Peptides against a protein of PDB entry 5JNO. Designs and how they scored, part 103

Target 1, 112 residues: chain A of PDB entry 5JNO
Amino acid sequence: MVAKFQPPPEYQLTAAELKQIVDQSLSGGDLACRLLVQLFPELFSDVDFSRGCSACGFAAKRKLESLHLQLIRNYVEVYYPSVKDTAVWQAECLPQLNDFFSRFWAQREMED

## One batch from the design tools (peptide; made by RFdiffusion4, then SolubleMPNN)

Design b1_p27_2_s3 (from b1_p27_2, 15 letters changed)
Fold by OpenDDE base, seed 1:
Structure b1_p27_2_s3 (fold): chain B 112 residues (1-112), chain A 27 residues (1-27)
Amino acid sequence: as target 1 above (112 residues)
Amino acid sequence: MHAELLERVRAELARMGYDDLASFRLA
């Protein structure tokens, strides 16, 4: 028996909230990208998150870390159980997440 | 949680051409 992962309160989504995101998603990969924006907007901003939010003090980085990806995967699994298979996760979701995130910052760097 | 930051990010996404992502809002 494996313990269920419980996300921190700031990254909690209700079943109703998750369903709203799913209903507007085209695929598991699209859902993953929408969750990335919804849960971790600080990864898309130049704002000093640790200074901007006295309540959490999170040190923001322009990097998708394992914890971010695992949290997103946990939500995606609710409606796309096949991503429990690592091969499916790596084929259907990870490439879309990485491509979206890298394209975003590549565009930003070219504009600055 | 960080509602203002999220709205700023969505505005930026819209500017950069990610219209489908930027237009979504939780009820």
Scores: peptide ipSAE 0.653, ipTM 0.949, DockQ to the pose 0.831
Fold by OpenDDE base, seed 3:
Structure b1_p27_2_s3 (fold): chain B 112 residues (1-112), chain A 27 residues (1-27)
Amino acid sequence: as target 1 above (112 residues)
Amino acid sequence: MHAELLERVRAELARMGYDDLASFRLA
């Protein structure tokens, strides 16, 4: 038997919350992007959230790290089991996540 | 824990043209 993955409390979604996000999603990749915003808003802000939210202990960084991607993938696979296949995850979800994230910050950089 | 920050981010997303993402809210 394999233990069920349990996200940290600050990144937990109930089944009902996840269902709401899924209902607004067009695809696994779209769902992944919505989860990125919902779970990790600190990645889209220049605000020092470590000072704004002392309970987190994280520093704001303009980078998608392995832990972020793993948490998102774990939620996506609940409704899109095919992303358990790494090739599918890399073809359908990762490009959308990376494109969205990079375009966001590229656009912000142009505004400076 | 990041409810206020999330709303700020969604406001920025709306400003930047990501309307579909910005319009979503959990009930």
Scores: peptide ipSAE 0.654, ipTM 0.949, DockQ to the pose 0.844
Fold by OpenDDE base, seed 4:
Structure b1_p27_2_s3 (fold): chain B 112 residues (1-112), chain A 27 residues (1-27)
Amino acid sequence: as target 1 above (112 residues)
Amino acid sequence: MHAELLERVRAELARMGYDDLASFRLA
């Protein structure tokens, strides 16, 4: 049997919530970027994560880690099953995520 | 969870020109 993917409670989306995000997404890559912001806002902030959410004790870093990408991919697969293919994921979603995240912090660095 | 932080991030995204991402809100 295949184990069902179960994200941590703080990163769980209901079917209705995910659909709302999908409805405003233009593509799988766009959906991935929206999920990045929705699920991991701490990656876009200099504010201590614990201060931003009293229910969380996680220390945020300015790094897009494999666990973040895996979580996003699992949600994207619900409406874009083709990303289950690693080649598709690496061509359509991963570059979008990396470019968006890198560009964001590059802009912030220039402003500071 | 992360509601206040998320709103701050979206406000920052809007300021930086990411209007499409910043305008979305879950119902």
Scores: peptide ipSAE 0.655, ipTM 0.950, DockQ to the pose 0.824
Fold by OpenDDE base, seed 2:
Structure b1_p27_2_s3 (fold): chain B 112 residues (1-112), chain A 27 residues (1-27)
Amino acid sequence: as target 1 above (112 residues)
Amino acid sequence: MHAELLERVRAELARMGYDDLASFRLA
């Protein structure tokens, strides 16, 4: 059997922590965006934490990678089981994640 | 692990107008 997907320790949320985020979320897509910020703040910074933190192991690229999305989806799935359907994930969560992330960096680029 | 960075990011989000995301904190 395929083992359960286990996030790296730095990206693990307890049930209580996840519930707190969920309680502040209005939808699966909103939850996804909140998880993005909570789990991967390095994606919103010019600081290359991966260079200074060997534990992270992820390049601090301004890009949402498959592993980021997989981790977020796994947490969203706990309270929004419908995202188990890839079509739902792609319709409800991915556009919001991508729009938020893209808009953030677009605004930052305009300020530079 | 990245708690300090997270707070900086949330401050930046607030500055940029993402108040809904920036206002949240884990208890």
Scores: peptide ipSAE 0.655, ipTM 0.950, DockQ to the pose 0.834

Design b1_p27_2_s4 (from b1_p27_2, 15 letters changed)
Fold by OpenDDE base, seed 1:
Structure b1_p27_2_s4 (fold): chain B 112 residues (1-112), chain A 27 residues (1-27)
Amino acid sequence: as target 1 above (112 residues)
Amino acid sequence: MHEELLAKVKEELRKMGYTDLAEFELA
């Protein structure tokens, strides 16, 4: 028996909130990118809010870690059950997430 | 959730050309 993953309170989305994001998404990969921005805005900022926020338990820099990806995948699975298959997740969602995140910081570095 | 931070991030995304990602909203 495997216990189901439960996201921390600060990364919880209601069914209504998730539906709103889905309704504005073009695909599973697009949904994943929108979830990335919505759930982890700190990954797109130089400001360390986790230091001053007593509710934050994760110390993350400019990196997409396995825990971030796991949380996003869990939400995507609700409307795109096929991503439970790792091959589908790696083909449809991961490339878009990685491309978006890497391009964002590459562009930011050029502007600095 | 850091609402002010999210707003700032969306504004930066808009400036960088990610208009679709910057314009999505939650009620």
Scores: peptide ipSAE 0.519, ipTM 0.919, DockQ to the pose 0.819
Fold by OpenDDE base, seed 4:
Structure b1_p27_2_s4 (fold): chain B 112 residues (1-112), chain A 27 residues (1-27)
Amino acid sequence: as target 1 above (112 residues)
Amino acid sequence: MHEELLAKVKEELRKMGYTDLAEFELA
C-alpha cells in the first residue's frame, strides 16, 4: 500500500481544525483560499518569515508553488472528493486560488 | 505555529476588503 502523504509539521491540521475551516467555507474553491491563508500566511507577508518564526526557518517567496497547491488539494479532497479529478481541481479551485493570490499582491503593490 | 503572522495577515486582508476570508478562525 502506498503511504499516505504526510505534510510537514508546520502545515499539519487536525481533523477538528480542518472541520472548523470547512464549516466556515462556502465551496471547495472558498475552502482552498481559506486553507491558503491558514497554512501559508508567509506568502501574504512583507515580513521576513525566517525572522518571524525561528521554529520554521523557512523563507517563502511571493509565489504559489506546486507544493503549496498539492498540500491545499490534499486537504480539500477530504471534504470535496471530486477534486481528485484534475479537471475539477482546475475548474473549481485553481482559478480561485490563483486569482485571489495574484489580486492580493497586485493590490498591495498599488496601495503601497 | 505562525499565529502572530496569521493574525497580521488576516488584519491586512480585512483592510483590503477580503472580510469573509479575514474573519474565519480556529477555536
Scores: peptide ipSAE 0.517, ipTM 0.918, DockQ to the pose 0.807
Fold by OpenDDE base, seed 2:
Structure b1_p27_2_s4 (fold): chain B 112 residues (1-112), chain A 27 residues (1-27)
Amino acid sequence: as target 1 above (112 residues)
Amino acid sequence: MHEELLAKVKEELRKMGYTDLAEFELA
C-alpha cells in the first residue's frame, strides 16, 4: 500500500478551503497557480520569512521544487482527476505554474 | 501560518497586473 501523501500542517487545506479556491478557478492550471500563491507565498517574497516565522524556520528558495509541485498536484487532482495522468499534468498545469512563476520573478528582477 | 505574507504577496501581484490571482479569497 502506498501511503497517501501527507503535507506538513502548515500546507494543509481543509476540504472547505480547497473548495473555495476551486470555485474561484477557471481551470486546473488556474487552480494550480492559485494554490501556489496560497500555499507558498514565501516563494514570491524577497523577505527571509524564516527570520520572521520561527514556527517553521524553513528557508524557501526562489524555485519551484518537486515537493511544491507534488503538493499542488495532489490538491488539483481532487477536482481535476485527469491530472493523475502525468501527460495531462505536464500539458495543462505545469506550464502555467512555471510561466507564472518565471514571469513574476522576471518582472521583479527588472524592478530591482 | 503566513497570513501577513500572503496578503503582501497578493498586493504585489495586484500591482504587477496579476489581478485574478490577487483577488481570490478564503473565508
Scores: peptide ipSAE 0.523, ipTM 0.919, DockQ to the pose 0.818
Fold by OpenDDE base, seed 3:
Structure b1_p27_2_s4 (fold): chain B 112 residues (1-112), chain A 27 residues (1-27)
Amino acid sequence: as target 1 above (112 residues)
Amino acid sequence: MHEELLAKVKEELRKMGYTDLAEFELA
């Protein structure tokens, strides 16, 4: 039996919770963006996360790091197994994630 | 965790025009 990836407790979704997100998603890429918001709301905030959360103590940066992408991909893979193929992940999900995230902060920067 | 923060982020997304992303919910 193959071992499953176990995310940190603060990023753990039950099967029921994940299904609810999937049911509201239009595609694998859309699911990825919804997971980004649900799992990592701190990436969309100017609030000092290290000060706001004593439980995890992580500092928020305006950057999608490997760990964020890995966690999202692991959840997307449950309902879209084709993203196990890196080429599919890079073609269908990563562009949508990066576009959404970059546009968000670009808009915020223009508002000063 | 971070329920209040998530709510604030969703509200900001709504204001910025990401209505579809802002309106998804978990029960």
Scores: peptide ipSAE 0.522, ipTM 0.919, DockQ to the pose 0.808

Design b1_p27_3_s1 (from b1_p27_3, 13 letters changed)
Fold by OpenDDE base, seed 5:
Structure b1_p27_3_s1 (fold): chain B 112 residues (1-112), chain A 27 residues (1-27)
Amino acid sequence: as target 1 above (112 residues)
Amino acid sequence: MLNLSGLTPEQQRAILETLAELEAQLS
């Protein structure tokens, strides 16, 4: 048997907290984007995280890693069970996440 | 959960604007 994935405490949302985000979401893909912002605000920051961690780098902050995506997917599944199907997750949520994240940084690059 | 207090107002606005643009396309 395989243990169920549990998020670290800093990424643990209560049912009430998750519901508040869901209530503002238009779809599973939209919910995924809102969860990205709420769970990982550091991905939208200009801070150089290498200052406090030798394994962290300035460039590394601008990427969506497997752990980020897995955490988001786990919460999206609560209200949109269809994303348990990988094909649905890849068609409805991943493109939205990638577009949202890339658009944000594209805008920042123009302003810098 | 983490919060957005560490982000500048400009960064927060950029997030919300980008999110709104994407939501408009989804409608």
Scores: peptide ipSAE 0.510, ipTM 0.902, DockQ to the pose 0.628
Fold by OpenDDE base, seed 2:
Structure b1_p27_3_s1 (fold): chain B 112 residues (1-112), chain A 27 residues (1-27)
Amino acid sequence: as target 1 above (112 residues)
Amino acid sequence: MLNLSGLTPEQQRAILETLAELEAQLS
């Protein structure tokens, strides 16, 4: 028997918090994007700040890593159990996440 | 409603605009 995965405290969402996000989501892919923002706001921090601050040494990461995706998927599965199938996750959620993340940074680069 | 308090106003706008664009494609 494998114990149910529990996210680290900083990435915990209550049922009410998750439901609030779900209520404003149009699909599993849309929900995934909204969860990305809620769980990992640091991924949307400006890279110019990280490059400009030599004193603090802050470096922003513009990369969706496996842990980010796994945490998001765990929450999406609560309301969209079909994403337990990897093929469904890759067809419905991953393209939306990648598109959302890339569009965000493309827009920011144009404004620099 | 999304909690975007940890982001700058410019980042908040960019996120909401990007979400709106994707959601428009879903409809």
Scores: peptide ipSAE 0.513, ipTM 0.904, DockQ to the pose 0.753
Fold by OpenDDE base, seed 1:
Structure b1_p27_3_s1 (fold): chain B 112 residues (1-112), chain A 27 residues (1-27)
Amino acid sequence: as target 1 above (112 residues)
Amino acid sequence: MLNLSGLTPEQQRAILETLAELEAQLS
């Protein structure tokens, strides 16, 4: 039996914090986008963190990884249990996340 | 009332505008 996924301490939200985000959300997909910003603000920054690292120097990739998506889905499920169904998650939330993230960076690239 | 303190004002504005654009399409 596989143990239930637990978020790392740095990505834990209290019930009150999650409720605040939910109250401002129009749908499960909208909630997912708001959670993306709240949990992973670094994904929206163009700061090169590798500049300060003499040991690695590797550039960060601008993409949503499986861990990001899993964490967001876990919180969305609290108020939208239907996303436990993978088909629902892929139809209602995942496209919104991808569109939001892509639109953000598309706008930033046009400003350069 | 998102906490965007870790981002520049320009990044904050871009996030909020992008969210508003998507939300307008959802409602």
Scores: peptide ipSAE 0.517, ipTM 0.906, DockQ to the pose 0.783
Fold by OpenDDE base, seed 3:
Structure b1_p27_3_s1 (fold): chain B 112 residues (1-112), chain A 27 residues (1-27)
Amino acid sequence: as target 1 above (112 residues)
Amino acid sequence: MLNLSGLTPEQQRAILETLAELEAQLS
Protein backbone atom coordinates (compact mmCIF):
# COMPACT_ATOMS: atom_id res chain seq x y z
CA MET B 1 0.00 0.00 0.00
CA VAL B 2 1.28 3.46 -0.95
CA ALA B 3 0.33 6.77 0.62
CA LYS B 4 -0.08 9.98 -1.37
CA PHE B 5 2.93 12.27 -1.55
CA GLN B 6 2.68 15.50 0.43
CA PRO B 7 4.72 18.55 -0.61
CA PRO B 8 6.83 20.38 1.97
CA PRO B 9 5.11 23.50 3.36
CA GLU B 10 7.23 25.88 1.27
CA TYR B 11 5.99 24.21 -1.93
CA GLN B 12 2.30 24.03 -1.04
CA LEU B 13 -0.09 25.49 -3.60
CA THR B 14 -3.72 26.24 -2.89
CA ALA B 15 -6.39 25.08 -5.29
CA ALA B 16 -6.82 28.66 -6.49
CA GLU B 17 -3.09 29.13 -7.12
CA LEU B 18 -2.87 25.87 -9.04
CA LYS B 19 -5.96 26.69 -11.10
CA GLN B 20 -4.43 30.02 -12.09
CA ILE B 21 -1.42 28.21 -13.54
CA VAL B 22 -3.57 25.54 -15.20
CA ASP B 23 -5.73 28.17 -16.91
CA GLN B 24 -2.66 29.36 -18.82
CA SER B 25 -1.38 25.88 -19.68
CA LEU B 26 -1.91 24.25 -23.07
CA SER B 27 -1.14 20.67 -21.98
CA GLY B 28 0.12 18.53 -19.12
CA GLY B 29 3.68 19.03 -20.31
CA ASP B 30 3.20 22.77 -20.57
CA LEU B 31 1.70 22.81 -17.08
CA ALA B 32 4.73 20.91 -15.79
CA CYS B 33 7.09 23.56 -17.21
CA ARG B 34 5.07 26.40 -15.72
CA LEU B 35 5.05 24.65 -12.34
CA LEU B 36 8.82 24.25 -12.55
CA VAL B 37 9.22 28.02 -12.87
CA GLN B 38 6.70 28.84 -10.15
CA LEU B 39 7.90 26.31 -7.57
CA PHE B 40 11.65 26.49 -8.17
CA PRO B 41 12.69 29.90 -9.53
CA GLU B 42 16.13 29.37 -7.97
CA LEU B 43 16.89 26.76 -10.65
CA PHE B 44 16.84 29.55 -13.23
CA SER B 45 19.27 31.80 -11.35
CA ASP B 46 23.06 31.83 -11.51
CA VAL B 47 23.14 33.04 -7.90
CA ASP B 48 24.36 30.60 -5.28
CA PHE B 49 21.97 30.52 -2.33
CA SER B 50 24.18 28.37 -0.10
CA ARG B 51 25.39 31.49 1.72
CA GLY B 52 21.93 31.88 3.20
CA CYS B 53 22.03 28.57 5.05
CA SER B 54 25.36 26.87 5.69
CA ALA B 55 23.83 24.64 8.35
CA CYS B 56 21.42 22.85 6.03
CA GLY B 57 23.92 22.64 3.17
CA PHE B 58 21.44 23.94 0.61
CA ALA B 59 22.94 25.07 -2.68
CA ALA B 60 21.42 26.13 -5.99
CA LYS B 61 22.03 23.58 -8.73
CA ARG B 62 21.49 23.52 -12.48
CA LYS B 63 19.92 20.10 -12.15
CA LEU B 64 16.40 18.71 -11.99
CA GLU B 65 16.41 16.34 -9.04
CA SER B 66 13.94 13.61 -8.13
CA LEU B 67 12.26 15.78 -5.50
CA HIS B 68 11.62 18.56 -8.04
CA LEU B 69 10.08 16.12 -10.48
CA GLN B 70 7.98 14.41 -7.81
CA LEU B 71 6.52 17.70 -6.60
CA ILE B 72 5.66 18.82 -10.13
CA ARG B 73 4.10 15.46 -10.99
CA ASN B 74 1.97 15.60 -7.85
CA TYR B 75 0.34 18.83 -9.00
CA VAL B 76 0.02 17.83 -12.66
CA GLU B 77 -1.90 14.73 -11.57
CA VAL B 78 -4.67 16.92 -10.16
CA TYR B 79 -5.75 18.05 -13.64
CA TYR B 80 -4.17 15.28 -15.71
CA PRO B 81 -4.79 12.04 -13.80
CA SER B 82 -3.27 9.97 -16.61
CA VAL B 83 0.24 10.99 -15.50
CA LYS B 84 -0.21 8.68 -12.51
CA ASP B 85 0.91 6.13 -15.07
CA THR B 86 4.71 6.36 -15.19
CA ALA B 87 4.75 5.63 -18.91
CA VAL B 88 2.48 8.62 -19.55
CA TRP B 89 4.56 10.86 -17.28
CA GLN B 90 7.74 9.86 -19.12
CA ALA B 91 6.18 10.38 -22.55
CA GLU B 92 4.14 13.56 -22.04
CA CYS B 93 5.75 15.61 -19.26
CA LEU B 94 9.33 14.57 -18.52
CA PRO B 95 10.67 15.26 -22.04
CA GLN B 96 9.15 18.74 -22.06
CA LEU B 97 10.60 19.52 -18.63
CA ASN B 98 14.05 18.42 -19.71
CA ASP B 99 13.86 20.29 -23.03
CA PHE B 100 12.64 23.46 -21.33
CA PHE B 101 15.34 23.39 -18.66
CA SER B 102 18.18 22.43 -21.01
CA ARG B 103 17.24 25.03 -23.63
CA PHE B 104 17.16 27.75 -21.00
CA TRP B 105 20.64 26.99 -19.71
CA ALA B 106 22.06 26.36 -23.18
CA GLN B 107 21.10 29.92 -24.07
CA ARG B 108 22.56 31.29 -20.84
CA GLU B 109 25.84 29.44 -21.37
CA MET B 110 26.26 31.04 -24.78
CA GLU B 111 25.88 34.47 -23.19
CA ASP B 112 28.71 33.87 -20.71
CA MET A 1 0.30 35.08 -15.59
CA LEU A 2 3.52 33.72 -14.11
CA ASN A 3 5.04 35.25 -10.99
CA LEU A 4 8.67 35.93 -11.92
CA SER A 5 9.37 38.78 -9.49
CA GLY A 6 12.33 36.96 -7.93
CA LEU A 7 14.26 36.87 -11.21
CA THR A 8 16.09 39.52 -13.23
CA PRO A 9 14.42 40.99 -16.33
CA GLU A 10 16.90 39.09 -18.51
CA GLN A 11 16.08 35.80 -16.80
CA GLN A 12 12.37 36.50 -17.13
CA ARG A 13 12.68 37.16 -20.87
CA ALA A 14 14.72 34.00 -21.36
CA ILE A 15 12.15 31.90 -19.50
CA LEU A 16 9.19 33.31 -21.41
CA GLU A 17 10.95 32.98 -24.75
CA THR A 18 11.92 29.36 -24.10
CA LEU A 19 8.41 28.56 -22.90
CA ALA A 20 6.89 30.14 -26.01
CA GLU A 21 9.12 28.07 -28.27
CA LEU A 22 7.96 24.82 -26.68
CA GLU A 23 4.32 25.89 -26.70
CA ALA A 24 4.57 26.62 -30.42
CA GLN A 25 5.71 23.04 -30.98
CA LEU A 26 2.53 21.73 -29.35
CA SER A 27 0.41 22.94 -32.30
Scores: peptide ipSAE 0.515, ipTM 0.904, DockQ to the pose 0.724

Design b1_p27_3_s2 (from b1_p27_3, 10 letters changed)
Fold by OpenDDE base, seed 3:
Structure b1_p27_3_s2 (fold): chain B 112 residues (1-112), chain A 27 residues (1-27)
Amino acid sequence: as target 1 above (112 residues)
Amino acid sequence: MLNLSGLTEQQKRAILETLAELEEELK
């Protein structure tokens, strides 16, 4: 039997919440970036906070960890099933996530 | 609208501007 993925309660989005984000997104990659902000706002702050998740308890400053990416990918797959293909994920979504995150922090470094 | 309640106004602005920049590049 196939088991369905269930994110930790701290990162649970309802169907309505996810739909709202999707409606604002132009692509799977854009959706991924919006999910990054929605799920992990602490990654955009100089102050790290713990959310109580044993697997996510460590907020790596200015770094996207594998679990962050996996959670985002699982939500993106709901509306863009093609990202189940790793090649598609790496070509369409992962570069946009990295570009978005790096540009944000590059700007912050310029201001400091 | 994205929920950005846990961030400063400066951080919110930077996020939205960066998103807008990337979205423009998708066109």
Scores: peptide ipSAE 0.522, ipTM 0.905, DockQ to the pose 0.742
Fold by OpenDDE base, seed 2:
Structure b1_p27_3_s2 (fold): chain B 112 residues (1-112), chain A 27 residues (1-27)
Amino acid sequence: as target 1 above (112 residues)
Amino acid sequence: MLNLSGLTEQQKRAILETLAELEEELK
């Protein structure tokens, strides 16, 4: 038997918290974007961890990883079961997530 | 309401504006 997916403790949302986000969402894609912000605020930080470190020079990539997407999808499907279909997820949610994330950083790049 | 704690005011504003932009396009 395969265990049911359980998010890490730091990414566990209560039913009430999730409902609150859903109530403000216009679609599954919109919900996905809002969940991205709620679960992973660090992805929107412009703090360069490598700045000031002469020894490392390591800069974390600003990208949406599979684990991020998996967690978001699992919450979205609670209220939008259709996203269990990969085709629906790829058509309705992924484009919104990528567009949202890219637009955010595009704006930040212009301000630098 | 979104919980945007942990982000700067500029980041919060940018997020909200970007969300609003996308939501308008979805209408």
Scores: peptide ipSAE 0.530, ipTM 0.907, DockQ to the pose 0.755
Fold by OpenDDE base, seed 5:
Parts: C-alpha cells; structure tokens; sequence
Structure b1_p27_3_s2 (fold): chain B 112 residues (1-112), chain A 27 residues (1-27)
C-alpha cells in the first residue's frame, strides 16, 4: 500500500483556489502550465526565492524537477483523472509544461 | 485569474503571453 502524496504546506491549494485555476484552463495540459506558475513563481524570476521546503528546487531555478511535476500532476488529476495513466500524463501534460517553460526562458534570454 | 504576486510586470506579461501563445497553438 502506498500512502497518498501530501504537498508541503506552502504548495497546498484549497479546493476554491484550484477551481479558480481550472476555470481559467482550456485543457489538462493548460491547467498544468497554470499550476506551474501558481505553485512555483520563483521558477520565472531571477530573484532568489526561499520557501520552507529547500528540496523544492532552489538550486535549479530554471529547471523543472521531479517534485515540481509530481505536485502539478496530483492537482491535475483532481479534474482530469485520466492523467493517472502515465502515458496520458506524458502525452498531454508534460510536453505542454516543457514547451511553456522553455519558451518563457528562451524569450527572457534574448532580453538579457 | 492567476496570482502572480512577487513578479515584475514584465515577467507577468511574459508569462501570460507565453501561455496565450501555447493555448492558441493547441486549440
């Protein structure tokens, strides 16, 4: 038996907060991208950011790590249960997350 | 609406524009 994953307090969204994000989303992949921004705004800034959980990616500010993806997936599953299937997650959400994140930083790098 | 507190206006705009671009391509 595997226990249900519980996000750290700083990454816990209420049902109302999650629904608000869902209402703005066009798909599971889009939802994933919006969750990325909401949960990890520090990944979109050059400014150092500190949270209670040091394992949440401070060392790799411009990289999506497994913990980021796991947290996002858990929330996406609430409204898109099909992403419980890894194949669906990899086909529908991961590519969009990667594209979104890479495009953002590609643009920012041109401005530096 | 996304809560983008802590980010500059330029960063906020860049995020929203990138999201919009991706959404448009996936429709």
Amino acid sequence: as target 1 above (112 residues)
Amino acid sequence: MLNLSGLTEQQKRAILETLAELEEELK
Scores: peptide ipSAE 0.522, ipTM 0.905, DockQ to the pose 0.750
Fold by OpenDDE base, seed 1:
Structure b1_p27_3_s2 (fold): chain B 112 residues (1-112), chain A 27 residues (1-27)
Amino acid sequence: as target 1 above (112 residues)
Amino acid sequence: MLNLSGLTEQQKRAILETLAELEEELK
């Protein structure tokens, strides 16, 4: 049998925490954006993680990976079950997430 | 209320402004 997906401990939200975010959200797409900030604040940071390591040349890319999106979708589904349909997820949530993330970095890059 | 600990004030402001912009477009 296929095991149900479980988020890592560092990405687990309580029911109260999730409800608080939902209460401030205007839609499933808006909720997705707010979850992105709450779960992955490091994606909005200019911190160079390679600076602390003189032995490695690792440089993380600023992108939304499948794991990020899957975690967000799992929480959105709690209050918006319709996003279980991939077509709904792609129409209502993914465009909002991409717009939010791209606008943020576009603004930051222009400010130097 | 969003927890934005670990980010600079400039980063926090940018996030909130971007969210507000998208939310306005949803109305």
Scores: peptide ipSAE 0.531, ipTM 0.907, DockQ to the pose 0.781

Design b1_p27_3_s3 (from b1_p27_3, 10 letters changed)
Fold by OpenDDE base, seed 2:
Formats: structure tokens, C-alpha cells, sequence
Structure b1_p27_3_s3 (fold): chain B 112 residues (1-112), chain A 27 residues (1-27)
């Protein structure tokens, strides 16, 4: 038997916190996007900081990795169990996440 | 509502506007 996955403490949401996000969401894909912001705000940090701070050498990471997606999916499944099916996850949530993330950065690049 | 305290005001606005845009497309 495989033990139930437990997120690291920094990515742990209480039932109340998750419910609050769900109450604001229109769909599983929308929920996924909102979870992305809540769990990984660092992914939305401007690259302008890396350009403006030569001393610290900060480099923004603009990539959704498998661990990010897995953590989000785990929470989405609580209210949208259909995403346990990979085909549903890929059709309903991943396109929304990718669109959201790419549009965000497209806006930021235009403002530079 | 979303907790965006760790982001700059400009980033917060961009996130909310992008979410709103996608939500409109879902309607």
C-alpha cells in the first residue's frame, strides 16, 4: 500500500482555505489557476528584478514544473474528482493553467 | 478572496485581470 501524499508544509492548505478558493472558482480549470497563484506566488515575480539587481544575481523562473502541477491537481481532485482521469486533467485544467501563465507573462513583457 | 500579499501591486492587477479574462471565456 502507498501512503497518501502529503504536501510540504509551505504548500499545505486547510480545508477552510481550500473551500474559500473553491467558492471563488467557476470550474476546475479556474480553480487550478487560482491555486497556482496561492501556492506558488514566486512564479509570478518579475524578471525585471533579475535585470535590475546585478549584485544578487536573481533569476526568475518562468516554468510550470511537474511538481507544481501535481500539487495543484491534488487539491483540484478534492472538489473535482473527475480530474483523477489524466485525460480530463489534460483537457480541463492544463490548458487553463498554461493559458493563464502565458498570458500573465505576455502582459508583463509588453509593459517592459 | 485571493491572498496576493507577496506580490507587487502591478503583479496583483495583472493576475486579477488575466483571471477575469479567462473567466469571461468560460461563460
Amino acid sequence: as target 1 above (112 residues)
Amino acid sequence: SLNLSGLTPAQQRAILETLAELEEELL
Scores: peptide ipSAE 0.594, ipTM 0.927, DockQ to the pose 0.770
Fold by OpenDDE base, seed 5:
Structure b1_p27_3_s3 (fold): chain B 112 residues (1-112), chain A 27 residues (1-27)
Amino acid sequence: as target 1 above (112 residues)
Amino acid sequence: SLNLSGLTPAQQRAILETLAELEEELL
C-alpha cells in the first residue's frame, strides 16, 4: 500500500484557510497561483528556500519544483476534482503557474 | 485577501499585478 501524501506542517492549510483562497480565485489555475504565493512566499524573495523547510531539502533559486507543484495540486483538487486527471492539471494549472512565476521574476529583474 | 505579510510592499504589488494580468489574459 502507498501512503497518502501529506504536506509538511508548515504547508498544511485548514479548510477555512483554503476556502478563503478559493473564494478569491476565478479558476483552478488562478487558485493554483494564489496557493503558490500563500504556501511558498520565499519563492518571491531572495531568501533561500532550503532554510525554511528541512524536509524539502535544497531548492533551486526561483524554480518551481515537483514538491511545490504536488502540494499545490493536492489543494486544488479539493475544489477542482478534475485536476486529478494529469492531462487537466497540465492544461489548466501548470501553464498558469509557470506563466505567473516567470512573469513575476521577469518584472523584478527589470526593476533590479 | 491573500496574506502577503512576509513580503515587501513592492513584492506584494508585483504579485497582485502579475495575478491580475494573468487573469485578464487567460480567463
Scores: peptide ipSAE 0.591, ipTM 0.927, DockQ to the pose 0.683
Fold by OpenDDE base, seed 1:
Structure b1_p27_3_s3 (fold): chain B 112 residues (1-112), chain A 27 residues (1-27)
Amino acid sequence: as target 1 above (112 residues)
Amino acid sequence: SLNLSGLTPAQQRAILETLAELEEELL
């Protein structure tokens, strides 16, 4: 039996915090996008942290990784249990997340 | 109501505008 996934301490939301986000959301997909911003604000920053690292100097990639998606899905499932079905997650939430993230960076790139 | 304190005002506006755009498409 596989143990239930637990988020790292830095990505834990209280029931009250999650409820507040849910109350401002129009759908499961909208909730997913709001959770993305709340949990991972660093993904929306254009600050080059590699500039201060003389040891590595590697630039961070702007992408949504499996861990990001897994954490978001776990919280969405609390209020939208239908996303436990992978087909529902891929149809209702994942496209919204990708569109939101892509549109954000597309706008930022046009401003440069 | 989102906590966006770690981002610049320009980044905050961009996030809110993008969210509003997607939400409009849902309605």
Scores: peptide ipSAE 0.594, ipTM 0.927, DockQ to the pose 0.769
Fold by OpenDDE base, seed 4:
Structure b1_p27_3_s3 (fold): chain B 112 residues (1-112), chain A 27 residues (1-27)
Amino acid sequence: as target 1 above (112 residues)
Amino acid sequence: SLNLSGLTPAQQRAILETLAELEEELL
């Protein structure tokens, strides 16, 4: 059988912590967005995207990576098991995540 | 509420406002 995905310790939520987030959520997509903020606050900070040599101008792009999405999906599945279906995940959660993340940075870029 | 302690007040507000916008669109 396929081994269950185990999140790194820094991204491990207790049942109580997850329930707290769920209680604030209106849908699976909304839950996904809230989990994004809770698990990866660094994705919403400019400082954490500076990488490599500053003189070279190298910086990581502000994007959601596969690992981020996988972790979020695993938690969403606990309360919304329908997202185990990839089609449901792509229809209900991914658009919300991308829209949320995109809108956030679009707003911040206008302020810079 | 969400734990946003690692972010600046401005970032926190932006997150909550953006989240609220999406929630309203889903209702």
Scores: peptide ipSAE 0.594, ipTM 0.927, DockQ to the pose 0.753

